Peptides against a protein of PDB entry 7Q4I. Designs and how they scored, part 96

Target 1, 281 residues: chain A of PDB entry 7Q4I
Amino acid sequence: HENSTIAERLYSEVRVLCWIMTNPSNHQKKARHVKRTWGKRCNKLIFMSSAKDDELDAVALPVGEGRNNLWGKTKEAYKYIYEHHINDADWFLKADDDTYTIVENMRYMLYPYSPETPVYFGCKFKPYVKQGYMSGGAGYVLSREAVRRFVVEALPNPKLCKSDNSGAEDVEIGKCLQNVNVLAGDSRDSNGRGRFFPFVPEHHLIPSHTDKKFWYWQYIFYKTDEGLDCCSDNAISFHYVSPNQMYVLDYLIYHLRPYGIINTPDALPNKLAVGELMPEI

## One batch from the design tools (peptide; made by RFdiffusion4, then SolubleMPNN)

Design b2_p17_2_s1 (from b2_p17_2, 11 letters changed)
Fold by OpenDDE base, seed 4:
Structure b2_p17_2_s1 (fold): chain B 281 residues (1-281), chain A 17 residues (1-17)
Amino acid sequence: as target 1 above (281 residues)
Amino acid sequence: SEEYEKAVEEAVKYLEE
């Protein structure tokens, strides 16, 4: 009963490699559930770990475990991707093993952009990096050219990219990408609604009496409202999603349908030239 | 960097409560 013709077209035209940041202790607890849910909708799915797991398709990167090594793991992950997989996709998504992603919505956002444009997308934060940086937890996606610039131009130069493995990985990659003129894109929809979210849907959709002093409101690059206007109808990602919630989201998004309501997809936008971005909202 | 990590940890704690 479903017409997936446009989704199938975008699957072929907007190829996405998803790499999942994980560790050996989370292979069975978390990463396996990504593989069984949203990860199966990536063109290629790789789990980046410190130990190999053939059942999971996990890669053992030459890094230690722990929060202080996340930046090191990110650098080695993109080096591995560039060496082995740079031509296997057009776009390269980083996500955590507790991030949920609607890959079709990401392909829709990316469709007009050339993968040769040095750009990356995610939940943009304003501190530390002049153009902003993308929140690590919400996941972020690099164009093929952005990966090339990061690995070939930024990583080998300690003046452009931090050689130490310490620090917030999302801030550090944001600094490196800015230093090689990779643009921090705007992932908002045509109504100015966000698509990448650093928390679970409940925290974004429900107006919380959260103090306006909550750090998130100081970090967001674009003004965001709470409630029904918080989130795009074409939202891409949520963070802190438990394994059980991943299966619930898969059911709600891909199986559950209200009888008698038929959604018609919006027309695809025109493709942009290399180096061109969508106009500011 | 350390300030950001602390802010994230505090936020996670706040959201889990």
Scores: peptide ipSAE 0.024, ipTM 0.652, DockQ to the pose 0.134
Fold by OpenDDE base, seed 3:
Formats: sequence, structure tokens, C-alpha cells
Structure b2_p17_2_s1 (fold): chain B 281 residues (1-281), chain A 17 residues (1-17)
Amino acid sequence: as target 1 above (281 residues)
Amino acid sequence: SEEYEKAVEEAVKYLEE
């Protein structure tokens, strides 16, 4: 009974490859639930692991397991994407196996941008990187040009990109991308509300849920509010989402409807030129 | 309405239980 004409148009015009950070122990526990929920709405879905899994469509990257190897996985994942899939999409999303993403809202945000613009989006943090970097847990999306610059220009040069596999994954890719002039975009909506979130919805939507001394408030690049004003009506991602919560979110977002309330989508914005960004608000 | 916002918050809380 739904009209999905605009969503179908954006599915074809704003192609997204989603790669999921996972490991062999989480293939059945977490990753398969991504595949059965929001991951099915990506144009292409790949699980990046250390072991192959044909049922999951998992790729075995030449990296070890453990928290200290996340940066290594990210480097190898984007190398794999560049070699095999760079023309299969326009935008390339990294997410964790406990990240939930509303892909239609991401396509809406990305629509005005050229994939040839060296830009990436996510939940922007301010420490360590001058222009900021995107939180790893919230997920971040690179343009095709950003992937090219990362793999071809940054990774081969130890002066531009860390050669070892240690360090915070999101900080390290942020440093590399800055060094090759990939811009850290503003993912906020026209009202200044965030779209990418590094925690579950409850932690953002409930007022005073977190102490104001919590590290998150010192790390966020843009000032944000609590409660329902924290989050865009077109929010894109949440982190620390359990497998069960993924199915609940899928039901609430795509199936449950308040009878008699019909949402009319806003008009699409004008497309930007290559290299042009939306003005900051 | 404030009542609607509270209902949404309660629904979100239910997701974590």
C-alpha cells in the first residue's frame, strides 16, 4: 500500500556499497542479522572478516583478529573494495556488525553530492584530527573519489597513512583522509540535527541519560541537544544495536504505521558541482 | 505533544529490554 517511487529512484541514482566489519565468531551471532535486516537495502553488501563464509558473503581479509587489528581490517577492506568493487557503487559505507542504518535516509543526504567529490560523512569528532574525523561505531560513508585517494594516494605512503595495524581505526583513517584532502563533511540536516549516532537510540533520545562529563560531549564536533531534538527525522545510523533490536527497528521503521498519518517527502535539493559542499549551518 | 514524545521515549526504552 506504500508509494516507494522516490526511494526506488534514489536506490538507482545513489548507489551504496555497505561493508560490515565483523569476525568469524560473530558471523552467526551478529552479522547474519545485519544481512536479514537493514543490509538488504544496500545496493551491495559485503562482510569483511578473517574467514570466508559463503552463506554470509564474507570475505577473508589477510589480517589477524582482535581489537588491535581493526585499523588493519579497514585498510584491507578498502583495498579489496577498490580492486573489485569501485565501480559497483557511488558511495561506500563502513558499519559494524552492531550498527543499524536507514539506507534511504543516507541516500537522501548524499543525493546532492557528486561521488567524484573527495568527501566523507558520519558522526564527526573533533580531537586528534584538525578537520575532525568520523566515529567508527556510528558508521561512515566515503565517496568513490575518497576511496580512490585513500587506497591509491594515502595507503602506499607511510608519511600520509600509518603503515602498522595499531591505533584507533576511526582516528587513523581520519588522519589518512585529511592528508589526501578528503573533506570531512557535515552530515547534519537543515535544522542542525545529527544523522549518524555512535550509541543506541535510547542514549540519544532520553534527556539526561548520560553525564555531561561523559567523553562524548567533549568529542562531538558540532553542539547537539538531548531528547527528541537530538536527532534528525531523517536519522541514518545507531550503534550498539543488538541482533534482536535490529528486527524491532526494522519493524518500527518499515512496517508499523500510525493509521491516518501520511508522510509527504520533501523535495530533493539541487545537485552540487564536483568539489562543492553544502553550506555549513 | 509532550505525551507523544514520552510515548516514543518509552518505546525506545523497550528496545533495550
Scores: peptide ipSAE 0.009, ipTM 0.496, DockQ to the pose 0.035
Fold by OpenDDE base, seed 2:
Structure b2_p17_2_s1 (fold): chain B 281 residues (1-281), chain A 17 residues (1-17)
Amino acid sequence: as target 1 above (281 residues)
Amino acid sequence: SEEYEKAVEEAVKYLEE
């Protein structure tokens, strides 16, 4: 009884390659559940690891394991994508193996943008990078041009991009992208609500007496409210989602329906010219 | 999958409480 015509259109017009940051110990524990849930809605899904797994479609990157190698994995992942897959998609999403993504909502956000625009989106943080950077945990998406600039212009130049594999992955890519004039986009909806979230829905939706000292409030680039107004109706991602919660979210988002409520999607916005961004809210 | 079915059952149970 569902009409998915617009979603199908966006699937063809806004092609997304999703690469998942994982490791061999998480192939069975976490990554396979991404593949069985939201990852199947990507146009292409690749798991970036240190070991090959044919069942998972995991790529063995020439990097070590551990938190200190996440930046190394990101660099090698995008090199691999550029070499093998740059024309397979228009947009390139990084997510963790405990990130849940509503890919249709991401396509909706990306629809007006040209993939030739040097831009990337995610949960924007303000520290360390002047234009901001996107939180690694929430996932972030690069345009095709952003990937090109990152791999071709930034990575080969140690003055533009850190050659060492150490450092905070999300900060380091943010620095590199800024240095090649890739714009940190605004992923908020027309009401100013966020779409990419570095925590589970519960953390954002429930007004926790989060100590005003909670680091998140100091890191967010845009001011956001707590509670139901925290999150767009077209939210894109959540982090720290357990394997079981991925299946729960799949059920709640794609199967559970309140009878008699018809959701009519908003009209698609006009497409932007190359280099053009949506107006600030 | 069995895991999916279990998760759906648990979610339904939770919503019925």
Scores: peptide ipSAE 0.006, ipTM 0.416, DockQ to the pose 0.025
Fold by OpenDDE base, seed 5:
Structure b2_p17_2_s1 (fold): chain B 281 residues (1-281), chain A 17 residues (1-17)
Amino acid sequence: as target 1 above (281 residues)
Amino acid sequence: SEEYEKAVEEAVKYLEE
C-alpha cells in the first residue's frame, strides 16, 4: 500500500548506528521498547549499559551507574563504537532510552552531508560552548569523521577533553568536539523549523505551555516559536517519551493514514562536498 | 555546568508536574 523506494534508498546510502544510553534497571522497563519501535529502523542498534544483555544487544561498559557517570559512559560508548563499529555506519546517533526518533527524517536531513565532514547535529544550545552544543536528551548525531576526531584526537588529550567522568554529558562532549574542530551543525529545515526536541511533542506544539522565563528559551541557540510553527514536518526526535507513548507514536507516524491524502516527498538536495555545510537560512 | 545541571533538574520536575 506504500511506496517506500526513497526511504529504502536512504536506508542504504545514509547508514545510521543508534546507540542508546541505558542501565540494567531500564533494560526491560524502557530499552526493550526502543528496540521494538523506532530502534528497529536504525541500520545498527546498540544499547550502552553497565551490564551485558544478549537479548537486548546491550554492552557492558566499564563505568559505574548514576547521573554523575553519564559523561564517562558517553566516552566509553564512543570508544567502543570506534573500535568495533566505525565502518558499520556513516552516522552515529546518541539517544536516551526515553527518546523517540523518526530515523527516515534524520536520513533526509543528513543526505547532503558527507560522513567525512566533521559535523554533528541535534537540538543546539548556546551556553558554555562558543559554537553551541547539542542537548543530550533530544539526541545528537555525529558523522564518522566526528567520531574519529572525538575518540582519537580529543579523548586522549586532557587539555582538549575532560578526563574526569563528572559533568554535564552533553556540554562536555560539546566542548571536546569544538576543540577538535567538529562543527555544530544547523538541524533546522528550510523554513527555519527545528527537528530535534528535548521534550515531548505536546510541550512544543501547544502555545504558552511554558513560561517565557523557562530556562529553555534562554538555552536555545536559534529562535523558535511555539505552536504548529515550532516543529518541522520532518521532525526527528522527542524526549521524555514513555514506553507506551513510543507505541502510540509508532502507530500514528507509520500506520495511521487519512484516506485520500497522498504525500509527495520533496526532491533530494544536491550532495555537498567534504567540509561543506548547507547555506544558512 | 552546575547551572545546567540545576536547569535540567528543574525541567524534569516541571515535566513531572
Scores: peptide ipSAE 0.023, ipTM 0.642, DockQ to the pose 0.111

Design b2_p17_2_s2 (from b2_p17_2, 12 letters changed)
Fold by OpenDDE base, seed 4:
Structure b2_p17_2_s2 (fold): chain B 281 residues (1-281), chain A 17 residues (1-17)
Amino acid sequence: as target 1 above (281 residues)
Amino acid sequence: SEEFEKAVKEYEEFLKK
C-alpha cells in the first residue's frame, strides 16, 4: 500500500487547472487519452478546442483551426479561464494533447510560491524575450495573478500584447507576460536539473550524437548537460508523447515499483512571501 | 486500432484495482 498523505495534502493546497490545447480531429485520437491518464490528476481539466465535446469536456473557442491560430486559441483559452474558472484553482497549466505531465511533481515545485505572485514556469527559452519565455510543447503554468495580468492588463492593450492571432504561441504569450511584469521563473530543481521537457524522455536521457547545431541547444535558457543529469528526479513534463506512451508512462510512474526500494519524500520547503522567488541556483 | 482500444480498456480496468 502506498502512503499518499503528502500528495493528497498538495492536491488540496496547490490546486491546478489544466487546460489542453486540442482540435476536433484530435478529440478521439489524442485528447481522450490525456483525460484517461495524467489529466485525471488535475483539480480541474478542460480541453480547449474549436468544437464542443461533452464526452471530453471540450470547450468551443471562437477561433479557427491550424498552426497559425494557436496564439488566438491561447488568448481565448485564458479569457475563458479568467471569466469562468479563475477561482477554481491557484495555478493554470497549458499543455498539448501529446504532453504528459506528472502533476504531483508540479505541485511540489509550486508549493512554496504564492498564487498571488506574478510568475509562470516551464521550459525556459532565451530568444525573442529578454527574461526568456516558456516552450509551448513542454507545457507552462501561470499563477492566478499571472492569468489576471495577462487577461486584464495585457490582452486589451495592443502595445503590450499582439492583437492578431499569428506568430509563435509560446513567444507571444512570453512577450505579453513580460510586458505586465509577470516573471519567468526557474523550474530547475536544487541540483540545477530541468523539470519541463519539450521532447520525449528518450531524447533527453540518451546522449545523442545530436549535432551541436541542433536548435534546442541555442534556445535553452539554462545550460543543461546531456545524459542522466539532464532530468530532475521530480520531472514534470514531456512532449511528443504518443497515446500508447501515455499509458506506458502512467504504468511506469504510478504502478511499477522495485520491490524493497522505499522512496522517502524530501521535506517541503518554506513558503515564500508574495512576490518572492526561490534563489537562483 | 481496435487492438489499441481493447488494450486501453484493459488498462483502465487494471487501474481500478
Scores: peptide ipSAE 0.104, ipTM 0.755, DockQ to the pose 0.023; fails the geometry check
Fold by OpenDDE base, seed 2:
Structure b2_p17_2_s2 (fold): chain B 281 residues (1-281), chain A 17 residues (1-17)
Amino acid sequence: as target 1 above (281 residues)
Amino acid sequence: SEEFEKAVKEYEEFLKK
């Protein structure tokens, strides 16, 4: 009863490698549930850890564990991807082991862009980086060219990219990417609604869920409203999603249907030239 | 928990339908 022809086309044309930030203590508790839910919809799924896990398909990166090593892990993850997988995909998503991603919606957003365009997408924050940076928790996706520039041009140069493994990983990669002219893209839909979210749907959908002084409102690059208009119909990611909620979301998004409502997908936009971005909204 | 693992298995079976 479901026609997935366009989704199948995009699966082939917009290849996504998803790498999941995890650690050995979370392999069974969290990462396994990513693999069993949304991660199966990636063209390639890799778990980046400090220990190998053959059941999970986890890679042991040469990094220590703890919050102070997340930046180190991100650097090593992209080095690993560049060395082993740069041609296996067109786009390279970082997500946490408590991030949920609707990969089809990400492919839809990415479709017009060339993988050779130095661009990356996510939930754009405005502090610390002039062009903005993408929230680590919401997940962020680099083009193949962005990965190349990050690994080949930025990482080897301490003036362009922090050599130490300490710091906020999302801010640090944002600085590095800016320094090699990787563009911080606009992930919003044609209505100006966000697609990458650093919290669970409930947090974004319910008006007045947070105080107006909540840091998020000062960090968001693009002004967004709370409530139903907060989020694109083609939203891509949510963060702080528990293992249980991953299965709930999988059911709600991919299985639960209102009878008699048939969704007709919008036409795909025209493909952009290399280096071209979608017009600002 | 064992209860959660059971629920996961049941869900996986559901997804195969």
Scores: peptide ipSAE 0.025, ipTM 0.646, DockQ to the pose 0.023
Fold by OpenDDE base, seed 3:
Structure b2_p17_2_s2 (fold): chain B 281 residues (1-281), chain A 17 residues (1-17)
Amino acid sequence: as target 1 above (281 residues)
Amino acid sequence: SEEFEKAVKEYEEFLKK
């Protein structure tokens, strides 16, 4: 028998709304597998699409489909969340329909922060945005205040936020958030290990899997190591996870146990004041 | 893997637009 008392406490105190970027062609192929795996551990789960699907709980946003409309879909998704769901959670996660998320680890990372602090977290990249931006594929999480600033202050102002629906979704939201003083947080653990990952576990854990010239090493904001030291024991997300791999990860993380090994969770950190961040490590 | 190489290429092409 497992003791989930701390996880249950964090489920109540660190409420997360997860919205999933999807399209009608992927409702059955990908999105439903998110709903059947890690998405069930969100406080609220919404699929953002161009077509309604009552079985999936998908919302039809007023956007076209295709890669050139991802930024448009992100803007409309957060507008929808702000209008209908801003008080349903404290934190608002964007993920793709092939992103896998360990929601308990995200709650642990977010616990010390006030949702009234204008901050967001993810896999931080350094190009294009001075403070950095969060990789779209790894998923990123906004505080309630960050969502408010994005929707109310940034989106209505073409000088602060791109009105066109074209461009890299993650870069464009990063620019908008910077322009309204939403801080790009550090999601690394106390040992300096990453928590949000833009690829599958195998591609991060296996040393020399990628060439040193691989774009990722030029894009990462914080220098990271390869191998087992790449990733926090409390890692939050991975990307390019197939539907089958989602079930494998669910089994490995939540069901498979090495007999006789008991994990004792670390103590929760002290809560921060509004506007305060954890010190850089 | 071919899938990884495709994903990388697609991401790079998207960022160049």
Scores: peptide ipSAE 0.051, ipTM 0.725, DockQ to the pose 0.732
Fold by OpenDDE base, seed 5:
Structure b2_p17_2_s2 (fold): chain B 281 residues (1-281), chain A 17 residues (1-17)
Amino acid sequence: as target 1 above (281 residues)
Amino acid sequence: SEEFEKAVKEYEEFLKK
């Protein structure tokens, strides 16, 4: 038996809508496995596609398929969310159909923040955008106010947000959000460890002493340690997770227990006022 | 594969216990 009282409280107080970037060819191959694993722990789960799928809960957005349309799909996805679902949640997560997310850990990170604070979180990268931007693959989460500003203030203005559907999706939304004063938050824990990861756990946990030239080390906004110190005990996401590995992770995180080891959760932090951020570490 | 779909169903049943 588990005591999930705090997790249940956070499920009610920190409502998360998860939208999954997918396409018709991945509905059965990838997206349904998100729905069967971590996606069920979202307050609302929507798959954003170019074709409707009632079994999956997939929405047909008015966009073409292909990598050059990912930015277009992101814009239409958030327009759809704003029109139909802006009051269904407090926070709005974008993830890919090969991203795995520990939603309880995300709720813990988000708990002190007001959803009326214009902020978003993820794996922060430093290039192209002055305040940084969040890696698309690791997933990123917008506050309700951030979604409002993006859809109502940024998207209608070509000077603030790219009207063309081309470009790197994560960079383009990062530019748009910066232009409407949505803050790129710090998702690190109190020990300075990352929570959103653009690769599988193995890539982050195993020190790669040999490849200091790997682009990731130049892109990360915050300095991170290698090895086990790479990752928070409350890590939120990993990317390039195969359908099989989603079920493995679900088992390891939610079912497998070392007998006689009891985890006691830390106390919840104080809630912040609107516009306040946690101190940077 | 059929084996994978079987494993998924078994896992879903496991999660309900």
Scores: peptide ipSAE 0.022, ipTM 0.607, DockQ to the pose 0.023; fails the geometry check

Design b2_p17_2_s3 (from b2_p17_2, 11 letters changed)
Fold by OpenDDE base, seed 5:
Structure b2_p17_2_s3 (fold): chain B 281 residues (1-281), chain A 17 residues (1-17)
Amino acid sequence: as target 1 above (281 residues)
Amino acid sequence: SKEYEKRVEEAVKYREE
């Protein structure tokens, strides 16, 4: 049997609300499988849609469907969270309905940070936003203070946050957050390996899978290696994960074990003061 | 700016390809 004592502790101390970006056509095809796999490990799980679904726990946001409304949906999602759930968690994760997340690894990364620190984490990209922004597909997590600043300070001010619902949602939220001094954190582990990934594990683990001209290499904020050094042993997320692969990943990560190999977790780091970040690698 | 929005849209398209 497994010893999950530290994971249980972190579940209590690092509370995560996960909201999933979805649409009515994907409730059964994709979102349901998130709920049946990694989503069950969130402290709170909400599906943000344009239609209500009580079986899924989907919320109907007052937005239209389509790629041009993703920014609008993100704004309304966080408004909804702030109004109804801001005290239900310490951290607030956005993920797509084809994102897979190892929530325990995210809690481990977040543990030293105060939720009152205005910070958010994800796969940091360098274009368009000076401090960088987090890739939408890889998922990104805001502190409670970041959500507060976004909803209360940024959204009501068209000079700080785009009022229209069009645009790339990850870039737009990145601009808004920067404008209210929410810090784009570094999600890399102590070895400098990434934790949030905008593609499936195969695409990151296999060297030379993509050409050097591939946009990802130009967009990443931090330099990364290919192969096994690409990814943290405590990786948090992968994108473009099919429903079937979610169950495979759940099995591989939480059930399949090599007999005789025991993994001893590292000690938890010291907690940081409000406003303090981990040292740069 | 309109130019910025155009670049963002193009980048999104490029990322989706």
Scores: peptide ipSAE 0.034, ipTM 0.737, DockQ to the pose 0.065
Fold by OpenDDE base, seed 3:
Structure b2_p17_2_s3 (fold): chain B 281 residues (1-281), chain A 17 residues (1-17)
Amino acid sequence: as target 1 above (281 residues)
Amino acid sequence: SKEYEKRVEEAVKYREE
């Protein structure tokens, strides 16, 4: 009895490749649960690891494991995508194996943008990068043109992109993308509410969960409120989501319904020309 | 939770490196 006509249209018109940052020790513990929940709603799903896993569809990248190698893994992941999958999608999402994503909401946000526009979206942070950068944990999505510029123009040039594998991966890719004029987009909805979140829903929705000295409040690029007004009705991602919580979220978002309430989707906005962005709110 | 605090601390440390 569910009408998914618009969602099916967007699935076809806004193609998303999702790559998941993982490691061999987390293939069964975490990554498998991404595949069994929100990952199945991507047009293509790839797990980027240091070991191959045919059951998971994991790729063995030529990198070591550990936090100090995350930047190296990100570089190799996008190189792999560019070489093998650049035409398989319009948009390319990076997520962690404990990130949950509502892919339909991401397609809705991306719909007006051309994949040939050099832009990427996520939870924008203000430190280190002039235009800002996207939080690694919340996940970030690059246009096809952004991937091309990153791999072809930025990565080969040590002056534009860090050559070693150390550093915070989200900051480093942010620097590289800025250096090749990939724009850090505004992912907020028309009401100014965020869509990408670096923590679980509870931590964003409940006021005073963190103190005012918490680093997050100094890092966010756009001012945000706590409570019910913190988050868009069309929120896209949350981080630090346990495997069990992924199944709970899947049930709550896609199965549990309040009887007698019918949601009517808003009309799709007009498509933008190449290079155009939505006005900032 | 203690696990959350640990993860946040680790994330902050990583970003400050």
Scores: peptide ipSAE 0.033, ipTM 0.720, DockQ to the pose 0.846
Fold by OpenDDE base, seed 1:
Structure b2_p17_2_s3 (fold): chain B 281 residues (1-281), chain A 17 residues (1-17)
Amino acid sequence: as target 1 above (281 residues)
Amino acid sequence: SKEYEKRVEEAVKYREE
């Protein structure tokens, strides 16, 4: 009795390749559960690791393990995508193996944008990068043109992109993307509510969960509130989601239904021209 | 939770490096 016609249309028109940041120790513990839950709704799903895993569909990148190598892994992941998969999708999502993503909501957000527009989306933070950068944990999505610019224009130039593999992965890619004029987009909905979240739903939904001195409040690019108004009805991602919670979220979002309530989706917006962005709220 | 605090600390540390 479910009508998924619009979702199916967007699946075809807004193609998303999801690459998951993982490591060999997390293939079975975490990554497998991504594959069995939200990852199956990507048009293409690839796990980026240091070891190959045919069951998981993991790629062995030429990088070491550890936090000091996350930037290196991101660079190699996008190089791999550009070389092998740049035409397999329109948009390219980075997520961690403990990030949960509602891919349909991401397609809805991305629908009006051209993949030839140099833009990327996520939870925007304000420090270190003038235009802002996207939180690594919340996940971020690059247009095809953004990937091209990153790999072809930024990475080969040490003046534009950090050549070593150290540093905060999300900050470093943010710097590189800014230097090649990839725009840090606004992922908020029409009500000004966020869609990408660097923590679990509970931490965003419950007021006064954190102290005002908590770093997050200083990092967020756009002003946001806690509580039910914190999050879009079309939220896209949450971070620090345990493997068990991924299955819970899958059940709650895709299976559990309040009987007698029918949601009618809003009309799709008009498509934007290449280089055009939605107005900021 | 203790796990949350640990992750937050790690995230802050990582960003400051």
Scores: peptide ipSAE 0.034, ipTM 0.731, DockQ to the pose 0.807
Fold by OpenDDE base, seed 2:
Structure b2_p17_2_s3 (fold): chain B 281 residues (1-281), chain A 17 residues (1-17)
Amino acid sequence: as target 1 above (281 residues)
Amino acid sequence: SKEYEKRVEEAVKYREE
């Protein structure tokens, strides 16, 4: 008795290509489980690796493996997307093979924005980049125009974008995007609650006597609290989600329902003009 | 700068721990 009419509409109107950062050793261990869970709700799903895998639909990028090659892989991934898939979607999500994403919630967030607006969203961090950058682990989504600017304008220019493949991929892409005037958007909901999260739900929801010196509190661009108010009802992503937890989340989010509670979605906001952002909260 | 790269790498390492 589920009505998914609005979700189906958004699936058509807010097309999302999801590319998953993975490696050959994780094809079976992690990436496969993304494909079998939340990845199936993307309009297009591609696994970016160093080796081809026909079963997974993995692409072999011309990069080495290892943490020090993640930036190189990100650059090559978006080059590949631009060359082969730039018109296949409106928005382009990067996620890790242990990131879980509620794609419908992402479409809801993105709905008012034009894909021709140079903007990207995620969990915004404040260090190193003036406008902020999006956490790699939480996943980040670029508009079509943002991808164009990144690949066509930023990557070819060493002054705008790091030519080496070393460095923190999320910071480096953040610097590149800033240099081509791609805006670091605000992904918070109307109540000021975050949507992209660099940890599992438990870590955000449970108030912990975490040391105030914990890096996360120093990195977050927007002030947030732990507990139930930490997270939007329309949260988009969580990181460090194990393969088994992905299936659990799929069940909890898409199948398990409290009897007698009817969820009525809010009305869609008005669409924004090209270059326009949602008002600050 | 080399110092910047070091800080970024350290931050990434710390985040992944």
Scores: peptide ipSAE 0.034, ipTM 0.738, DockQ to the pose 0.070

